Peptides against a protein of PDB entry 5IXI. Designs and how they scored, part 85

Target 1, 141 residues: chain A of PDB entry 5IXI
Amino acid sequence: TPLLDASSLEYLFAQGQYDLVKCLAPIRDPKTEQDGHDIENECLGMAVLAISHYAMMKKMQLPELPKDISYKRYIPETLNKSIRQRNLLTRMRINNVFKDFLKEFNNKTICDSSVSTHDLKVKYLATLETLTKHYGAEIFE

## One batch from the design tools (peptide; made by RFdiffusion4, then SolubleMPNN)

Design b2_p21_6_s4 (from b2_p21_6, 11 letters changed)
Fold by OpenDDE base, seed 3:
Structure b2_p21_6_s4 (fold): chain B 141 residues (1-141), chain A 21 residues (1-21)
Amino acid sequence: as target 1 above (141 residues)
Amino acid sequence: MKEEILKFSEERAKEVVEELK
C-alpha cells in the first residue's frame, strides 16, 4: 500500500467525492438484489462520512448542522435520481433513516474524539474502492 | 425499498462507527 501524505489524502478525498457523485467512478454492478441494496446503503454511508467530515472540519455540533441536511448532494447522481422516483413513503423513510444515521454517527465522531478527519477520509476512500469499479486499486492494493 | 433495507442501513451506521474506532 503506497504511502499517502496529508496533501495527497486530502486531494484524493475531494476528488473521490466528486467522482462518486458525478458517477465518474461508477458504482459496481450489483450481483444480487440484496447486493444492490447494500450498495445503496453504502452510498448513503458515504454521504454520512462526507457530511461528518465537513462538520468536524468546521467544528460543528449537531445543532449547528442544517435542518435540511440531505444525502442528495453526496451520493451518486444516478442513485439520487432513483430515490426520487420511489414512492413518498419510501423517500420519507430513507430521509428519516439517513438523519438518524447521521445523528448517531456524529454522536460517535464529533462527540467522540476517537475518530479524526483523517480516519474519515481513509474510510471514505477505502469504501469508495470497494463500492466502485476498480477505483482506488492502486492506492489500497 | 423494503423495510428490511432501512433496518440494514441503521445497522450499517453502527457498524461504520465501530470500524472507525
Scores: peptide ipSAE 0.033, ipTM 0.632, DockQ to the pose 0.030
Fold by OpenDDE base, seed 1:
Structure b2_p21_6_s4 (fold): chain B 141 residues (1-141), chain A 21 residues (1-21)
Amino acid sequence: as target 1 above (141 residues)
Amino acid sequence: MKEEILKFSEERAKEVVEELK
């Protein structure tokens, strides 16, 4: 893969987040129902990466993050709308699992300082390439 | 229609962390 300087990586990471959420980089079509669920889970994982990156950049611990933190601003808008249409119990399950995952991920990354913001950006962009139809081809060929 | 529960777990979190190292 081509070498990216820090400024380019920062730009691509920010743009990638925007493109994913705004569906400018549309997620790939699911091959099966299970594949569709896997795609949704990966999108929620992207939210964890983005939030963790934000927390690290702001030097915030989990208790310092807003209590109403959620995946809603960090996943494709189409997926967010889909989730909002699901029943209350399902939405509660998604919220609880997401928060638990975020907490555990934060403990293993931010608290341990074993993962850098650079690592998160690289992982985010790499995952974004696998999730979307045509995004990142010029970077990861 | 069966709706799959989010498959994020502590184990998955550990896997992602290991992938980052």
Scores: peptide ipSAE 0.035, ipTM 0.641, DockQ to the pose 0.029
Fold by OpenDDE base, seed 4:
Structure b2_p21_6_s4 (fold): chain B 141 residues (1-141), chain A 21 residues (1-21)
Amino acid sequence: as target 1 above (141 residues)
Amino acid sequence: MKEEILKFSEERAKEVVEELK
């Protein structure tokens, strides 16, 4: 992985989020049903990273995060549409688990101050490369 | 330590979808 200065990393992180959500960098095709689940899980993880980064940049504490924060704005639009088509119980379950996950992650990132925004950006971009079909070659190859 | 915390996001995210099978 090439060394990136802070400004370059900030740019790539912002652009990567945009490309993922807008499907300009489409997620890879699943090879199996389990692979499809793994892809969805990774996307939800990406949402946690993005939200946590946002919170840290805004110097927000966990109680200060909007209660209506969700993954919807931070995952590929195609996946968001897919989730919306699922039944109410499934959607509620996803929401609940995601919120619990986000809370736990924020406790370890914001409250414990063990993770920096730099770490989140690096992890986000690295995961983005593995999730998308052809994105990331310009950064990691 | 940092790597372990970051792995949490991947591991927990995987649990979400598998519970929805």
Scores: peptide ipSAE 0.031, ipTM 0.631, DockQ to the pose 0.031
Fold by OpenDDE base, seed 5:
Formats: C-alpha cells, structure tokens, sequence
Structure b2_p21_6_s4 (fold): chain B 141 residues (1-141), chain A 21 residues (1-21)
C-alpha cells in the first residue's frame, strides 16, 4: 500500500466521507440477512469515526457535542432511507444504541488521547475499502 | 498499539449494537 502523506490522507478522508454518504462509493450488497446487519453496524461505526474526528478537530469533548447528535449525516443516504422506513420504536432504539456506541468509543479511545485524528482517518479509509464495492481498491492500490 | 485499541473499541461498540434484538 502507498505511504500517504498527511495532505493526501486529509484529502482522501474528506472525499471518502462524501462518497460514502452520497453513495458515490456504494456499499456492497448483503449476502445474507446477517451480512446486512453487519454492514449496517459497520456504517454506524463509520459514523462514530467521523463524528469523533470532527470532535477532535474542534477540540470538543463528547458532552460538548450537540445533544441531538445523530448518525443521519454520516451514513449512506440509502441506509438512512431504509432506517426511516422502520417503525418509531425501532428507530428510537437505533438512536439509543448509536449514542451508546459513540459514548463507548469515546471512553475507550478519545479520552486518554491514545487515538489521533490521523488514526481515525486511516481506520475510516481502511473500513471504507472493505465496505464498498470498488472504491477501496483505488485508494490502497 | 493504537490500532489494537481502535479494534477493541469497535468490537465493544459492535457488541452494544448487537443488543438490538
């Protein structure tokens, strides 16, 4: 894999977020129902990475984030539409689980400053490679 | 070390998500 400099990594990370959310880099098709669930979880994980990166760049602690923080702007629009089709109780549960996800990630990685924005970008792009149909191959070729 | 920490956090977070029954 190419050794990316900081500027290149910053660009690829920003573009990768845009491509994922706008479905320009579409997520892979699920092979089974469980695979579909795994893909959804990975997308929520991507949202956690993106939000954490944003918080670190703004030097904000998790409690300082907006109280209505949500995955909606950080996951593929197709998945967001799918979630909106689910009943209210299910959507509320997903929101709560995501908030727990974000809190747990912050407690384990962000609070002790063991993870940098650089690490988040690398992990984001690496996950993007496994999650999308073709986009990842271009990044790490 | 950093990568292992990230993986650990993701795995734990995934467990929380899997509680969605």
Amino acid sequence: as target 1 above (141 residues)
Amino acid sequence: MKEEILKFSEERAKEVVEELK
Scores: peptide ipSAE 0.026, ipTM 0.624, DockQ to the pose 0.032

Design b2_p21_7_s1 (from b2_p21_7, 10 letters changed)
Fold by OpenDDE base, seed 3:
Structure b2_p21_7_s1 (fold): chain B 141 residues (1-141), chain A 21 residues (1-21)
Amino acid sequence: as target 1 above (141 residues)
Amino acid sequence: SMAEFDKKYEELLKKANEKMS
């Protein structure tokens, strides 16, 4: 795999977030219903990575973030629209899963380890490559 | 390490999958 310097990684990370949210890098088609659920959870994971990166850059801990922090602006717009059409119980469950994911990630990875913003960018881009249809081949091949 | 980070992240993804199923 090619080596990415800090500037290149920062650029690609920012562009990758934009491309994912705006669906310029569309997520892959699900092979099964369960695969669809896995894809959604992967998107929630991407939101966790992005938010954690943001918090670290702003030198804020999760308890210092707004209580209503959400995945909405960090997932594909198409998925966000889909979730908004689901019933209240389903939306609540998704919110709970996301909140737990974010909290556990912060406690077990960010707070209790030496994970850096660099590590988050690498993981984000690597996941983006597998999550989307055609993105990232030029980055990690 | 990055490998340890990946492992922890994947474990949390697995937990999320289990909670949604």
Scores: peptide ipSAE 0.513, ipTM 0.912, DockQ to the pose 0.730
Fold by OpenDDE base, seed 1:
Structure b2_p21_7_s1 (fold): chain B 141 residues (1-141), chain A 21 residues (1-21)
Amino acid sequence: as target 1 above (141 residues)
Amino acid sequence: SMAEFDKKYEELLKKANEKMS
């Protein structure tokens, strides 16, 4: 695998977030209905990683984050549009799953100081490679 | 370790899949 310095990794992480949200790195096509759900949950996971990284960089604890924090700004815009068209109960369910994911992730990984911002960037980019169609192959080859 | 981090993350992702299934 190519050796990336800290500055390069920071740049790629920022660009990767932008590419995912703006659909410049389009997510892969689902093979089944369940695969589609898995892809959506992977996107929620990407939001958890991005938000956790942000919180760590700002030295913010989970209770200090805004109560209205949402996945909306951290998932593909096409997916966000799709979710907004679903019924209220479905949207509430998705929101609850996301909030539980974020809370549990921070409690089990961030609060015990077992994860660094470096680790989050690497995981984000690695997941982005598998989640999208053609992104980032040269980074991890 | 990164491997343990990956495992924990994947477990949470699995839980999300179960909740949405």
Scores: peptide ipSAE 0.518, ipTM 0.914, DockQ to the pose 0.759
Fold by OpenDDE base, seed 4:
Structure b2_p21_7_s1 (fold): chain B 141 residues (1-141), chain A 21 residues (1-21)
Amino acid sequence: as target 1 above (141 residues)
Amino acid sequence: SMAEFDKKYEELLKKANEKMS
């Protein structure tokens, strides 16, 4: 990754989150049905990264976060709309997968390691580049 | 390390994929 100063990285991270959610940086087209599922799970992962970063910035642990914490605000709006149209069982499954992901990420990465907000921002932006169609060239070239 | 962080994150993504398949 290229060397970025703290202010630039903070800006890019904030802008990247906005671009992903608002679909200004649209997610890549799935090549297969399974690829579509992988893309959705990558989006859930992006939500985990964003929420973890938020928690660190607010100096809060996961148990201190609202119990109704959700991926909804941290994934592309188009995907959120798609998920809302699915049946209850499917939505419950997605929510369970996300909550397990968030919990395990917190326990096995955040709580027992020296992962910093810097690391989360870098990982978020790097993943954003591969997840979206034409984003990130200016960041990591 | 960042490499270990990446590895753990990718493993969790893989688990998520398996649960959704």
Scores: peptide ipSAE 0.513, ipTM 0.913, DockQ to the pose 0.778
Fold by OpenDDE base, seed 5:
Structure b2_p21_7_s1 (fold): chain B 141 residues (1-141), chain A 21 residues (1-21)
Amino acid sequence: as target 1 above (141 residues)
Amino acid sequence: SMAEFDKKYEELLKKANEKMS
C-alpha cells in the first residue's frame, strides 16, 4: 500500500473518477467474452465504491439515497452507451446485479466494519489501475 | 482491516460475475 497524504489521495480519487467516466483512462480490452463480462462487473463495482464514498461523505444511510440511484454516472461513458443498446431484459439484469452489489456492500462492509472514506479511495484507485490499460501504474505496485 | 475489506469486496465481485453467467 502506497503512502499518500490525505490531500494527494483526495485529488487522485477525484481525478480517477473523472478519468474513468470520461474514458480518459480507457478500460482494458477484453481477452474473451467472459473477460468482457468481468470487466463490466468491475465497472459496476467501481460505481458501488464511488456511491458508497458519496453516501459516507454525506452521512447518509443506504435507504436515504435516492431510490433511482444508478450506475450510469459512475461507469465509463462507452460502457453506458453499450448497455443502452442491449435489450430490456439484459438492462434489467444489469441493474439488478448492481443494486444487489450495492446493498450487500453496504450491509457487509460499511455497516459492520470500520471501512472509511480513506479505504474506499485506496480501493478505487487500486482497482482503477488494474481495470484500465496503463493508468496509475506508477502509484500502486 | 484493509485485507478484510479487500476480501469482502472481491467476494461480492465474484457473486456479481456468477449472476451474470
Scores: peptide ipSAE 0.515, ipTM 0.913, DockQ to the pose 0.748

Design b2_p21_7_s2 (from b2_p21_7, 9 letters changed)
Fold by OpenDDE base, seed 1:
Structure b2_p21_7_s2 (fold): chain B 141 residues (1-141), chain A 21 residues (1-21)
Amino acid sequence: as target 1 above (141 residues)
Amino acid sequence: SMEKFDEKYEELLKKANEKMS
């Protein structure tokens, strides 16, 4: 695989987040209804990774994060708009799934000192390549 | 390790899929 220095990885991570949210790197087309749900949950996972990275960079624990923390700023804008159009119960369900995901990821993974911000950036970019249609940094081949 | 990290992350994705099914 190509070698990336820390600055390059930081840049690609920031750009990848921007591209995902702004739909410049559009998510792949679902093959089935279940695949569509899987894609949405992968987007929630991307939000968990991004928020966890932010928290680690700021040296904040989960209880120190804003209580109104949400996936909304970390998922594709098109998906966010779609979710807003769904009924209250569905939106509550999605929010609960996300919050549980974030909490469990923090407690069972992020609290492990072996996980670094570098690891999160690598995982984010690798997942981004599989989640989107044409995004290909080709840095992990 | 990165392998264990990936495994845990994928496990949580599966749980999310189950909750949304």
Scores: peptide ipSAE 0.454, ipTM 0.894, DockQ to the pose 0.778
Fold by OpenDDE base, seed 2:
Structure b2_p21_7_s2 (fold): chain B 141 residues (1-141), chain A 21 residues (1-21)
Amino acid sequence: as target 1 above (141 residues)
Amino acid sequence: SMEKFDEKYEELLKKANEKMS
C-alpha cells in the first residue's frame, strides 16, 4: 500500500465522491440480478460513509443533521433515477433501512473515537476501487 | 428481497467497523 499524505488522501476522497455521483467512475456491470442488488447496496453504503465523514468533519451528531437527510446526493445519479422509478413501498423500505444503517454506523464512528475521518476516506476509496469499472486510485492493490 | 437487503447492510456495517478498528 502506497503511503499517502493527508492532503493527497483528502484530494482523492473528494474527487472520488464526485466521480461516483457524476458517473465519471461508472459502477461495474452486474453479473446477475442479485449482483445488481449487491452493487446498489454498496452504493448506499458509500453514502453512509460520506455522510458520516461529513458529520465528523463538522463535529455534528446525527440529531443535528437534517431530518430529511438522504442518500440521494451521495450515490450515482443513474442509480438515483432508477430508485425514483420504483414503487412507494420499495422506496420507503430503502429509506428506512438507510436511516437505520446511518444511525448505527454513526454510533460507531462519532461516538467511538477509535474511528477517524482518515479511516472513512480510506474505506471509501478502497470500496470505490472494487465497485467501479476502471477506477484506480492506486491506494490498495 | 427485503431480507437480503437488510443482510447486506449488516454485512457492510460489520466489514467497515472491523477494518477501521
Scores: peptide ipSAE 0.302, ipTM 0.791, DockQ to the pose 0.117
Fold by OpenDDE base, seed 5:
Structure b2_p21_7_s2 (fold): chain B 141 residues (1-141), chain A 21 residues (1-21)
Amino acid sequence: as target 1 above (141 residues)
Amino acid sequence: SMEKFDEKYEELLKKANEKMS
């Protein structure tokens, strides 16, 4: 398959983020309760990828990010609304899982490897294809 | 490498799943 040039990849990444958050590319339906949890965690992962990309573009280290950094602006709006309806303890748990994910990803992947913004965009789009119902644009074979 | 990046990312997803279980 043809390799995406940098400009095309940048465009697709930006559009993909918008489509995911605005639910233009809706996430797949869960088959079980556990599958639903897996999907939510995949969405948290997408937030980690997006935030890490942002941080790298701004040449910011994790401690320089806002202390109240949240997944809220980086996950599907429908999922965000669902999470807000859950009890306080559940919401706290989700926040902790996300913060741990972000911290470990930054420390053990971004800082310890040659991961680039290019790699993050590729991973984001590849995951988006599997996570959503119809977004399976044959971008990556 | 991209392979190690993928492996680490998937590992963290697995940890997230375990924490939410």
Scores: peptide ipSAE 0.449, ipTM 0.892, DockQ to the pose 0.835
Fold by OpenDDE base, seed 4:
Structure b2_p21_7_s2 (fold): chain B 141 residues (1-141), chain A 21 residues (1-21)
Amino acid sequence: as target 1 above (141 residues)
Amino acid sequence: SMEKFDEKYEELLKKANEKMS
């Protein structure tokens, strides 16, 4: 892994979030229906990483986050639009999966493992490369 | 550690996949 200074990593992380949400770095095409589900869950994971990073930067714990915290602003806009068109039960299911993911990640990883904002940025960018079609994060070989 | 972090993250992704299947 190439050595990046803190400012460079911060920039890449911010730009990566923007590119993912705005679909400038579009997510890869699913090969199967199951692959499609995996991709969506990866996007939810990206939201968890982004929110966790935000919380850490603000020195906030999960209970201190807004109760209406959502994945919506942290996933690709195209996926967000797609989810909004699904039935209520499906949307509730997705929300529950996300909430559980966020809660467990915060409790079992952030609090228990002393994960740093640096770790979150690296994981986010690494996942971004595999999740998107032709995105180069310029961090990993 | 980063390794433990990665492991837990992947585990949670797997759980999400199972819940959505």
Scores: peptide ipSAE 0.452, ipTM 0.893, DockQ to the pose 0.839

Design b2_p21_7_s3 (from b2_p21_7, 10 letters changed)
Fold by OpenDDE base, seed 4:
Parts: sequence; structure tokens; C-alpha cells
Structure b2_p21_7_s3 (fold): chain B 141 residues (1-141), chain A 21 residues (1-21)
Amino acid sequence: as target 1 above (141 residues)
Amino acid sequence: SMEEFDKKYEELLKKANEKMS
């Protein structure tokens, strides 16, 4: 278990989100088409983690979040641009997958367990390391 | 627990993968 104080973890989490979205920590190259889909879904998962953390910090529940909450500002800009160029049906499918992910994560994890903002930060940073090409979160061995 | 959290998260990722395939 890494020995990080709360302020350091908060900083790393914030910086990690910024680096992912701004593509300063670019996502890894897909090895196959299926791997590409997995990467995209991992990005959606990152959005779920980030939004859930935001909601917890604001003491908000999922129904209290804006109904138009979206993954768009929480995924790599390059991926966001790519998705915008896809057809309507594909975009709707992606949105539905994300909405279901967020809902189920909130109901089955946040509401049903004692998940903390600390846990979300750790999971986010850990996933960030595996998702990106050469990013070092400086938390995990 | 953290293990339960990780497990649930991974299950949801797997479900997302299945929906997108």
C-alpha cells in the first residue's frame, strides 16, 4: 500500500484527469479491433469514476445530477472527437452504454457499499497507468 | 471492501464490452 497523504493523492488525481482529457497522457494503441473497443470502454469507465467522485464530493446522488450528464468532458479529447464523427446510432449506443454503466456503478457500488472518494482516486490512477502509453502515476509499483 | 469494488467495476467493464461487441 502506497504511503500518500490526502493532499498528494488529491493532486495526483486532479492532474491525472487533466492529463487524460488533454491527451498529455495518451491512451495506448489498440492491438486489435476488440482491444480498441476495450480501450474505449475503459475510457467510459474513467468517466464513471470521475463523475462519481464529483458527485460524492458535492454530496449529490445520481438523480440529482444533471440529466444531460455526459462522458464527453471526462474522456480523451481525441476519443471524443472520434466519437462525434460516428453515426447517430453508434453515438446513441455509446451513450446508452455509458448511462447504464454510471447507473449500475452508482446503485451497485456507491449506494450498496462504503466506497469512498479515496477508493475512487486510487482506482482512477491505477487504471490510468494501464490505459495510457507511458504514464507514471507514482503511486503503484 | 476494495476487492469487492474492483470486482464490481471490472464486471461492469465486461458488460460494457459485451454491449459494444
Scores: peptide ipSAE 0.512, ipTM 0.912, DockQ to the pose 0.812
Fold by OpenDDE base, seed 1:
Structure b2_p21_7_s3 (fold): chain B 141 residues (1-141), chain A 21 residues (1-21)
Amino acid sequence: as target 1 above (141 residues)
Amino acid sequence: SMEEFDKKYEELLKKANEKMS
């Protein structure tokens, strides 16, 4: 695999987040309805990774994060708009799944101090390549 | 390790999929 210095990785991570949210790197087309749900959950996972990275960079614990923390700013804008059009119960369910995901990720992965911000950036970019149609950084071949 | 991290992350994704099914 190509070697990336810390600055390059930081840049690619920031750009990848922007590209995902702004749909410049569009998510792949679902093959089935279940695949569509899997893609949406992968997007929620990307939000968890991004938020966790932010928290680690700011040296904040999960309880110190804003209580109104949400996935909305960390998922594709098209998906966010789609979710907003769904009924209240569905939106509540999605929010609960995200909240649980974030909490469990923090407790089972971040809190043990075995995961670094570097690891999160690598995981984010690797997942981004599989989640999107044409995003080809080819960093981890 | 990164492998262990990947495994834990994928497990949480599976749980999310189950909750949304």
Scores: peptide ipSAE 0.514, ipTM 0.913, DockQ to the pose 0.745
Fold by OpenDDE base, seed 5:
Structure b2_p21_7_s3 (fold): chain B 141 residues (1-141), chain A 21 residues (1-21)
Amino acid sequence: as target 1 above (141 residues)
Amino acid sequence: SMEEFDKKYEELLKKANEKMS
């Protein structure tokens, strides 16, 4: 398989984020209700990866991030609209799950391992392939 | 390692799934 150089990976990562959020790379259709929940959590995970990458690039620790940090700008716009239609308790639950995910990811992965921005970009793009309908089928073999 | 990173990430996804269930 072709090894992506740093410049190519940086470009693909930036484009991938844009494609996911703007629904140019639409997420796959859920097969069941549970599958739908899994897909949503995968999207929250993508937000965690993107935010963590941003924080690392800015040399910011998690406590230095804005207190009102949200997944909203890092998930598909269609999903964001769907979540906004849900009741307050459900939205609060989603926010809590995301915040816990972000916190634990930072503590158990970023701080405890040699995870680099390179690793985050690779994981983001690899997940994007499985999460979306047709995106990047040939990027990672 | 990348393998360990993947494992930890997947575990967190699993926890998220459980919390949403």
Scores: peptide ipSAE 0.511, ipTM 0.912, DockQ to the pose 0.805
Fold by OpenDDE base, seed 2:
Structure b2_p21_7_s3 (fold): chain B 141 residues (1-141), chain A 21 residues (1-21)
Amino acid sequence: as target 1 above (141 residues)
Amino acid sequence: SMEEFDKKYEELLKKANEKMS
């Protein structure tokens, strides 16, 4: 594993978020319907990581974040469009899953101060490599 | 630790999968 300084990691993290959302780093093709759901949940996880990182950088706690905070800006645009086409109950379910994920992540990981912004960036990029088709940040092999 | 963080994160992903199933 090559050594990455803080500035390099920050750059890669920012670029990775952009690539994921803009579908420049497209997510892998699902092998099954269930695999597709797993991929979507991975994307929700990516949103949780990104939002948590933002909150930590701004020294904000989750209750201080907007109540209508959403995954929409932090997932692939294609997936966002797909979700919008689903029925209301499905969208509500997805939103509930995301909010629970975010809350529990904060309570179990962030609140104990055991996780840093550095850790979040590393996890984000590592997950990005496995989630996408051809993305290689060359951080971890 | 980072390992514990990974485990907790993966557990939450599993919970998400269960809720969506």
Scores: peptide ipSAE 0.510, ipTM 0.912, DockQ to the pose 0.768

Design b2_p21_7_s4 (from b2_p21_7, 10 letters changed)
Fold by OpenDDE base, seed 5:
Structure b2_p21_7_s4 (fold): chain B 141 residues (1-141), chain A 21 residues (1-21)
Amino acid sequence: as target 1 above (141 residues)
Amino acid sequence: SMEKFDEQYKELLKKANEKMS
């Protein structure tokens, strides 16, 4: 319910990204193997949100982004280390899922919903609350 | 709208889950 002003939201978004990647806001423990996969995909989604926000801030279209763009710098470091331990085929599959996610998000969600950088920050922080163990319990009511 | 954004995002997550299954 508390309305966050633009400056506060910008700060929280930046801090939230740092906390997620550096595992200062650790992701919740999976309850099942499938839940673990869901959590990982949520993390890929967080990467999509962060990258899309970056692109919008730089006024870059998706084709203008580096061809080797990756989720690696936008997910928890612990998860990144875990993924690197998996076999090549699994890593390729994860990369494909991420790239498809990013592409579809850009082509459909960004265009169809007229999503702004403000919306991306809100969605990122809201998702961060549900994804992590203790983070920002009262940011959004 | 934000609601449409949320729904589309959820659908993309669902697709990701299906691809990883």
Scores: peptide ipSAE 0.553, ipTM 0.922, DockQ to the pose 0.926
Fold by OpenDDE base, seed 2:
Structure b2_p21_7_s4 (fold): chain B 141 residues (1-141), chain A 21 residues (1-21)
Amino acid sequence: as target 1 above (141 residues)
Amino acid sequence: SMEKFDEQYKELLKKANEKMS
């Protein structure tokens, strides 16, 4: 594993977010319907990581974030479009899953594990490598 | 620790999967 300084990691993290959302690093093809759901939940997880990183950088706590905070800006645009086409109940379910994920992540994982912004960037990029088809940040092998 | 973070994150993903199933 090559050594990455803080500036390099920051750059890669920013670029990775952009690549995921803009579908420049497309997510892998699902093998089954269930695999498809797993991939979508992974994307929700990526949103949780990104939002948590943002909050930490701004020294904000979850209650200080907008009540209508959403995953929409932090997932692949293609997936966002797909979700918008689903029925209301499904969209509500997805939103609930995301909200719970975000809440539990911040109340348990962040606090209990003393996770830093550095850790979040590393986790984000590592997950990105496994989630996408041809993405290689060359951070971890 | 980072390991604990990874495991907790994985568990949250599992919960998400269960809720969507």
Scores: peptide ipSAE 0.557, ipTM 0.923, DockQ to the pose 0.926
Fold by OpenDDE base, seed 3:
Structure b2_p21_7_s4 (fold): chain B 141 residues (1-141), chain A 21 residues (1-21)
Amino acid sequence: as target 1 above (141 residues)
Amino acid sequence: SMEKFDEQYKELLKKANEKMS
């Protein structure tokens, strides 16, 4: 695998976030209905990683984040549109899953495991490669 | 460690999948 220095990793992480949200790196097609759900949850995970990285960079604790913190700006725009079209109960369920994910990630992974911003960037890019159709293979192969 | 991080993240995704199923 190629060596990634800090500057390269920072650039790729920023570009990866943009590519995911703007659908320049489109998410892979689901093979089944369950696979579709898994893909959406992976996107929520990407939002958790991105928000956690942001909070860590700002040295903010989870309770210090706005109460209306949302996945909306951190997932593919196409998925965001899809979710907005779903009924209230489904949207509430998705929001609860996301908030639980974020909370658990902060408590168990960030705090207890001392995960760094470097680790978050690596995980984000690695996940992005598996989540999207054709992205980042040259980085981790 | 990164390995521990990967395992914890995977478990959280699994929980999310269970909640949405």
Scores: peptide ipSAE 0.554, ipTM 0.923, DockQ to the pose 0.822
Fold by OpenDDE base, seed 4:
Structure b2_p21_7_s4 (fold): chain B 141 residues (1-141), chain A 21 residues (1-21)
Amino acid sequence: as target 1 above (141 residues)
Amino acid sequence: SMEKFDEQYKELLKKANEKMS
């Protein structure tokens, strides 16, 4: 259970997003090819969390978000560069996976579980700790 | 609940993994 006040959590969440995208908190090295895929999907999940948090803060629903909403600015820059170098079919597949993830998360998870912005920040930071090499979120025991 | 949130999120990640495999 996090013991941080709201302002501290907001700060850590913002800083965590910055650190992930700018690779100041680099993602962990994959142990296998499948682990590499899992890591990439975790990054897509981080984008879903970040975008959903943004939407909730702006009191926007998924259909109100820009139709060209993308994971690109919410994942590590190194991964973004890597994806851009992949073939069109792969990029389309990744985009479809992300779009489905975002849709299902907002239509089912948020609505069914009554997820709050607080919950999203906690989940984001918790995932960030496991996803990155040596990042300390300073929230969890 | 947070537990339900975590479980659903985990399942979505699993689906993503299956689609990319």
Scores: peptide ipSAE 0.554, ipTM 0.922, DockQ to the pose 0.920

